# Peptides against a protein of PDB entry 7AE7, part 121

Target 1, 321 residues: chain A of PDB entry 7AE7
Amino acid sequence: KVYKDLREFLEVLEQEGQLIRVKEEVNPEPDIAAAGRAAANLGKNQPAVFFEKIKGYKYSVVTNVHGSWQNHALMLGLDKNTSTKDQFYELNRRWDKFPVPPNVVKREAAPCKENVIDKDINLFEILPLYRINEQDGGFYISKASVVTADPEYPDDFNKLNVGTYRIQVKDRDRVGIQALAMHDIAVQLEKAEAENKPLPIAITIGNNPLVTFMASTPVGYNQNEYEFVGALQDGVPMDIVKSDLYDHLYVPAGSEVVLEGHIIPRVRTVEGPFGEFPGSYSGARLQCEVKIDRITHRTNPIFENLYLGIPWTEIDYLMAL

## One batch from the design tools (peptide; made by RFdiffusion4, then SolubleMPNN)

Design b2_p18_2_s2 (from b2_p18_2, 10 letters changed)
Fold by OpenDDE base, seed 4:
Structure b2_p18_2_s2 (fold): chain B 321 residues (1-321), chain A 18 residues (1-18)
Amino acid sequence: as target 1 above (321 residues)
Amino acid sequence: MEYDEVEKRNAALNAAYS
């Protein structure tokens, strides 16, 4: 089984008993985090948790999408009861199929382009934002696949980076992004900042689960994560579409929300703290700031966000292979 | 392109799609 988008994956999770649907209205805080913890307490078969109604918001949230080995097996299109060993074997077998280039689809064929917001941008109108941890310094987007390119080689598709970074909401149209020196985005940002230029960025939310997986998986600087997604789909290309603002940035065609903008050159603002692990907070640091210039989104977009609770957390499954 | 030029370009693109 190959998934075009998050929605197809959520349907399979629900069919396989790996998704809990919360139909009652919840408070963003503390109910989302509390329900995530409750789901984690169900043992090794941790389901995704889908919140249909969130007080004060129009749209839904889903958490813990990658939060179990069952979900991981299903992501690979395998039986939910496939052993970790067999999942690893299959992952490695498919990995050797790299590269599998993506299909570039027309704008009109891309679900992420159904709606456009290009003025009066307010992230709170699109994303049901909440504090993941009680002591978080703000609202975080923790499961975005962030697309950037090498500003020196913008047309080199092999240098197109899709990564996962900690993103704190700063304002209606501003986010802080943690670009550590070890991340490919930091290399690209350094090049842009050397010229005092903004770095184009597309922050994509609610993707094909293999996109999210690959965005969290370190690859070579000259390797495109989308080509690995095709490999992990056993040779089936994924669909991408050109961003609206940038000719050299491509986003997953099925993304629930795409935040297009730029990293402001040579600006650093306070970001954090964030509870990356239970009982541990990464301190407040000076981090990059992104201006959001355009949003495209599917109708009734689903905000996929990371569950951080008792180990094994969702991040543990993303990093375990 | 300087920062201001990119902002102007983005504004123009946003206007073209609106």
Scores: peptide ipSAE 0.021, ipTM 0.431, DockQ to the pose 0.024
Fold by OpenDDE base, seed 3:
Structure b2_p18_2_s2 (fold): chain B 321 residues (1-321), chain A 18 residues (1-18)
Amino acid sequence: as target 1 above (321 residues)
Amino acid sequence: MEYDEVEKRNAALNAAYS
C-alpha cells in the first residue's frame, strides 16, 4: 500500500484499529496532551488520536501517527503485526532503490493548493495551536517537514533539503526555528546570511507518513529526501508541486498546510523552553525567525503534531530503525 | 547496519527509560 497523503494513511489506521477518533469538543489544554497519554497507556499497540473538535478553533488535530510499531508497519504498507525485524529488512531492501525521482504535478492537481492565504496571515486561524507540555514557552509545530535549498545551487534538486526542526509559534505570521550546526538547513542558512539575504523556506504540515519519516532521517547533503520516499514506496514516485513563492522549492502535493516564507537574515530571537523529553526542558535560546508570507492549505486542514508523553515517544519510533 | 545493532540500541533506550 502506498499513501498519497496523510488522509489516506489515517483511513488505513482507522480501518486497522490504530486510530482513536475523539468526536466530542476538547479543550486544547490539557485535553489533547491528556488524551495522548491515555492512548499511550493502552499498551504496545498505541493508536493515533484524532481530535475532530477543538474549543476555540475551526479545524482538527491528529497526534501519535507514528507512535507504535503497528503504525510503523502500516506506514510501510505492511501488515500491522509485522515484526520489527521484518520491518527493518524490508526498509533496507527498499532503501536500495534510491533514487526514485518524484512526480512534479500541476498546481491544479495538488490538494495543498485548494486554499490560499496571502494577506492578514494568522497561524491561529489555520492551526489549532496548543502547548504540548504544560511548561512550554509557547506553541510548537513539532512534526513539520521543512523544505529549503542551497542558495548557491538553487536549481540543484539533489541539494533540496526536507528536514524536521523544532518550530515555536512567535506571532500570527512568525515562527522560531531551531537550526543547529549539524543540520543541512544550517549550512544553507549560513550561505544566505553571509550575503545578508533571506533563506526561502516552506514549512509543510500533515504529510504522507513516509515524507515525515524521511524528514526525520538524516541523509547526505546531496541526497533528496523525496527520492528516498519513492524508494520506501517500493519504487512508486511521490507527488510534489512547486511552491507558490519560489520556483526552486517543491512541497508534497498532499500537504495539509504549507507555510511559505523566509528566514530573516541575521535575526535571532528568544525561543523556548520546550519539553523535548519527558521531565526535561531545553532552556530558552536565541534562534532563527521565519516570516510567513503565504499559506496554502487543504479544505478542513488537519494539524498533525507530535505526541510527547510517556516513553516510547513518537520521536523514538521515527528513529528506531 | 545490522539488525543486532538496532536491537542493542533499542534495548539501551528501554533501559534508559526505565
Scores: peptide ipSAE 0.294, ipTM 0.872, DockQ to the pose 0.016; fails the geometry check
Fold by OpenDDE base, seed 1:
Structure b2_p18_2_s2 (fold): chain B 321 residues (1-321), chain A 18 residues (1-18)
Amino acid sequence: as target 1 above (321 residues)
Amino acid sequence: MEYDEVEKRNAALNAAYS
């Protein structure tokens, strides 16, 4: 089984008994985190948790999408009861199919383009933002696949980077992003900042689960994560579409929300703290700042965010194999 | 990476969370 988008995966999770749907209106805090923890207490077969109604917001949240070995197996299109060992071997088998180039679809064929916001941008109108952990310094977008390119080689598709980074919402149209020196985005940003130029960026939320997986998996600087997604889909290409603002950035065609903008050159602002792991907080630091210039989104977009309440966290599962 | 290495890493993680 191959998934075009998050929605197809959530459907399978629900069919397989690996998704809990919360239909009652919840408060963003503390109910989302509390319900996530409650679901995690169900044991090793932790389901995704889908919140249909959130007080003060229009749209839904889903958490813990990658939060179990069953969900991980289903992500690979395997039987949910596939052993971790068998998942490992299958993943490795598929990995050898790299590269599998993605299909570039037309804008009209991309669900992420259903709606456009290009003025009066307010992230709170699109994303039901909440504090993941009680002591977080703000609202985090913790499960985005962030697309950037090499500003010196914008047309080199092999240098297109899709990664997962810690993102704090700073304002209606601004986010802080943690670009560590070891990340490809930091290399690209350094090149842009050397010329005092903005770095084009697309922050994509709610993707095909293998996109999220690959965005969380380190690959070579000259390797494209989308080509690994195709490999992990056992040779089936994924669908990507050109971003609206930048000819050289491509986003997953099925993304729930795409935040297009730029990293402001040579600007650093306070970000954090954030509870990256249960019982541990990373302190506040000066981080890069992104201006959001355009949003595209699916109708009734689903905000996929990390569950971080009780180990194993989604991060643990995403990095386990 | 061999699966045994993955298993050891995951076991260590489990021990760290306990």
Scores: peptide ipSAE 0.319, ipTM 0.884, DockQ to the pose 0.017
Fold by OpenDDE base, seed 2:
Structure b2_p18_2_s2 (fold): chain B 321 residues (1-321), chain A 18 residues (1-18)
Amino acid sequence: as target 1 above (321 residues)
Amino acid sequence: MEYDEVEKRNAALNAAYS
């Protein structure tokens, strides 16, 4: 089984008993985090939690999508009871199929292009934002696949980077992003800032689960994460589409929300604190800032966000193999 | 990486969370 988008995966999770649907209206805080912790306490087969109605918001939230070994097995299109050992060996077998180039679809065929917002940008109208942890310094987008390119080699597809980064909402059209020096995005940002130029960026939310997996998996600077997604799909190419603002950036065709913008050169603003791990907070620091210039999104977009309530967290599962 | 290394890493993580 291969998934084109998050929705196809959520359908399978629900069919397999690996998704809890909360139909009643919940408060963003503390109910989302509390329900996530409750689901994690159900045992080692933790389900995803889908919140249909969030008080004060229009759209839904899903958490803990990668939050169990069963969910990981299903992500790979395997039986949900496939052992971690068998998942490991299957993942490695598929990894050897790299590279599997993605299929570039037309704009009209990409679900992420169903709706466009190009003026009066307000992230709070599109994303049901909440504090993931009680002591977070703000609202975080913690499970996005962030797309950037090498400014010196924008047409080199092998240098196109898809990564997961800590993103704090700073304003209705601004986010802080933690680009650590060891990450590929930091290399690309350094090149842009050397010339005092913006770095083009697409922040994609609610993806094919293998895209999210690969965005959280370190690869070489000259390796494209989308070509690994195709490998992990056992040789089936994933679908990507050109971004609206940038000819050299491609996003998953099925993304729930795409935030297109730029990292502002040589600007640093306070970001944090954030509870990255249970009982551990990364302090407030000066980080780079993104201006959001355009949003595309699916109708009734699902905000996929990271579960971090109690161990194992989704981060633990995403990096476990 | 061998699966035994994965098991050791995950065991260490479990111990850290206990």
Scores: peptide ipSAE 0.300, ipTM 0.872, DockQ to the pose 0.017

Design b2_p18_2_s3 (from b2_p18_2, 11 letters changed)
Fold by OpenDDE base, seed 3:
Structure b2_p18_2_s3 (fold): chain B 321 residues (1-321), chain A 18 residues (1-18)
Amino acid sequence: as target 1 above (321 residues)
Amino acid sequence: MENDAVIEKNKERNAAYS
């Protein structure tokens, strides 16, 4: 089974008993986090949790999409009871199919282009934002696949980077992004900042599960994560579409939300704290700031966000193989 | 030799995106 988008995957999770649907209206805090913890306590078969109604918001949230070995097996299109060993074997077998180039689809064929916001941008209108941890310094977007390119080689698709970074919402149209020196985005940002130029960026939210997986998986600077997604789809290309603002940036065609903008050169603002682990907070730091210039989104977009629980976080499953 | 093969493969891939 190959998934074009998050929705196709959520449907399979629900069919397989690996998704809990919360139909009652919840408070963003503390109910989302509390329900996530409750789901995690169900044992080894941790389901995704889909919140249909969130007080004060229009749209839904899903958490813990990758939060179990069953969900991971289903992501690979395997039986949910496939052993971790067999999942690893299959992952490695498919990895050797790299590269599988993506299909570039037309704008009109891309679900992420169904709606456009190009003025009066307000992230709170499109994303049901909440504090993941009670002591977080703000709202975080924790499962975004962030698309950037090498500003020296913008047309080199091998240098197109899709990565996962800690993103704090700073304002209606501003986010902080943690670009550490070991990240490919930091190399690209350094090049842009050397010339005092903005770095074009597309922050994609709610992707097909293999995009999120690959965005969380370190690859070489000259390797494209989309070409690995095609490999992990057993040779089926994924669908990408050109960004609206930038000819050199391509986003997953099925993304629930795409935030297009730029990293402001040589600007650093306070970001954090964030509870990266239960009971552990990273301190506040000066980090990069992104201006959001355009949003495209699916109708009734689903905000996929990270679950942080005990003893296993969703990150543990994303990074376990 | 291995680097040359990677370079050529990368050129072919880039040509597919252009």
Scores: peptide ipSAE 0.038, ipTM 0.583, DockQ to the pose 0.011
Fold by OpenDDE base, seed 5:
Structure b2_p18_2_s3 (fold): chain B 321 residues (1-321), chain A 18 residues (1-18)
Amino acid sequence: as target 1 above (321 residues)
Amino acid sequence: MENDAVIEKNKERNAAYS
């Protein structure tokens, strides 16, 4: 099975008994993190946790979407009981199908374009933000697929990068982003900053689960993550759509939320701390700052965020491959 | 025609989460 968006995957997770729906109103803190820990204690078959109602917010949160081998098997469109060995075999088999170019869909066909916010941007109105860890220095968006391009070669689709980066919410329309030197985004940012230009960026939230997987998987600088998604879909292209602000940026057509903006050149602000692992906090550092200029989102957008707490964490499953 | 079917499917899926 191939999934067009997060919602199709969540439907399958629920049908397969791999999603817990929390229908009662919860507090963002500590209830989301507490429920995630409780789900992790259910053993090796960790479900996703979907929170329908969050106090003080309009929209829902889902966590632990990739948080088990069963969820991983289902992501690949396999039986949930497929062995880890067979999942790896199938992953490797599909990897050899690269490249599978995505389909560019019309704006009208893209669910991520259903609603637009282009003024008075407030991230807190769209995302039910919470501290993932009790000692976090703020609210994090930890499972976004961040889209950037090469400023020197903006029309080279092979250089379009889709990556996962630590993102701290700094203000209503601003986020900090950790762009490490080892990441492709750092190469692109360096080129933009050399000319004192903003780097165009689209921060996409709530994607096709294979997009999230590939955004967390290192690939070559001249390899497009969307073309690997098509490979991992066993040769079925994924659907992408042009961003609203930038002709050279393409986002997953099915994204729940798309934050379009720019990295401010040569600006660094304090970001962190963040609890990357239980009992392990990265120190506060000077990191890049993104201004959000436009939001597009699905009606009733689902905020997909990372579960962190007890090993095996969701990140362990995303990196174990 | 293909776009219309996609739009309707998207509406149905959105309704399931509304």
Scores: peptide ipSAE 0.009, ipTM 0.372, DockQ to the pose 0.019
Fold by OpenDDE base, seed 2:
Structure b2_p18_2_s3 (fold): chain B 321 residues (1-321), chain A 18 residues (1-18)
Amino acid sequence: as target 1 above (321 residues)
Amino acid sequence: MENDAVIEKNKERNAAYS
């Protein structure tokens, strides 16, 4: 089974008993985090948790999409009871199919382009934002696939980077992003900042689960994560679409939300703290700031966000493979 | 102490936008 988007995966999770729907209206805090923790207590086969109604918001949240070995098996289109060993074997077998170039679809064929916001941008109108942990310094977008390119080689598709970074909401149209020096985005940002130029960026939310997986998996600077997604789809290309603002940036065609903008050169603002692990907080630091210039989104976009619960975090599963 | 002040500042900032 190959998934075009998050929605197709959530359907399979639900069919397989790996998704819980919370149909009653919840408070963003503390109910989302609390319900996630409660779901984690159901055992080793932790389901995704889908919140249909969130007080003060229009749209839904889903958490813990990758939060179990069963969910990982299903992500690979395997039986949910496939052993971790066999999942790893299959991942490695498929990895050898790299590169599998993506399909570039027309704008009209991309669900992420269904709606456009190009003025009066307010992230709170599109994303049901909440504090993941009680002591978090703000609202985080913790499971986005962030697309950037090499500013010296913007047309080199092999240098197109899709990564996962800690993103704090700073304003209606501003986010802080943690770009660590070891990440490919930091190399690209350094080049842009050397010339005092903005770095074009697309922050994509609610993707095909293999896109999210690959965005969290380190690859070579000259390797495109989308070509690995096609490999992990057993040779089936994924669908991408050109960004609206930038000819050289491509986003997953099925993304729930795409935040297009730029990293402001040589600007740093306070970001954090964030509870990356239970009982562990990354301290506050000066981090990069992104201005959001355009949003595209699916109708009734689903905000996929990270679950950080006890005893296992969703990160533990994303990083364990 | 330094983290607490930053936490509070960020919470206040985010509350102004929520």
Scores: peptide ipSAE 0.000, ipTM 0.270, DockQ to the pose 0.091
Fold by OpenDDE base, seed 1:
Structure b2_p18_2_s3 (fold): chain B 321 residues (1-321), chain A 18 residues (1-18)
Amino acid sequence: as target 1 above (321 residues)
Amino acid sequence: MENDAVIEKNKERNAAYS
């Protein structure tokens, strides 16, 4: 089984008993985090949690999409009871199919282009933002696939990077992003900042689960994560579409929300703290700032966000494979 | 208005760690 988008995966999770739907209106805080923790207490077979109604917001949230070995098996299109060993075996087998180039679809064929916001940008109107942890310094977008390119080689598709980074909402149209020196985005940003130029960026939310997986998996600087997604789809290409603002950036065609903008050169602002693990917080740091210039989104976009519950966080599963 | 209050609260919070 191959998934075009998050929605197809959520449908399978629900069919397989790996998704809990919360139909009652919840408060963003503390109810989302509390319900996530309650779901985590169900043991090793942790379901995704889908919140249909959030007080003060128009749209839904889903958490813990990758939060179990069963969900990982289903992501690979395997039986949910596939052993971890067999999942690794299959992952390795498919990895050898790299590269599988993506299909570039027309704008009109891309669900992420259904709606456009190009003025009066307000992230709070599109994303039901909440504090993941009680002591978090703000609202985080913690499960985005962030697309950047090499500013010296914008036409080199092999240098297109899709990564997962810690993103704090700073304002209606601004986010902080943690670009660590070990990340490909940091190399690209350094090149842009050397010229005092903005780095083009697309922050994509609510993707095909293999995109999210690959965005969390380190690959070579000259390797495109989309080509690994095709490999992990057992040779079926994924669909991508050109960004609206940049000819050299491509986003998943099925993304729920795409935030297009730029990293402001040579600007650093306070970001954090964030509870990366239960009971532990990464302190406040000076991080890069992104200006959001355009939003495209599906109708009734689903905000996929990270679950950080005990005993196993969703990050543990994303990094375990 | 409600969103502005949330944004300002986050700014104040971040400023407390700077």
Scores: peptide ipSAE 0.000, ipTM 0.248, DockQ to the pose 0.544

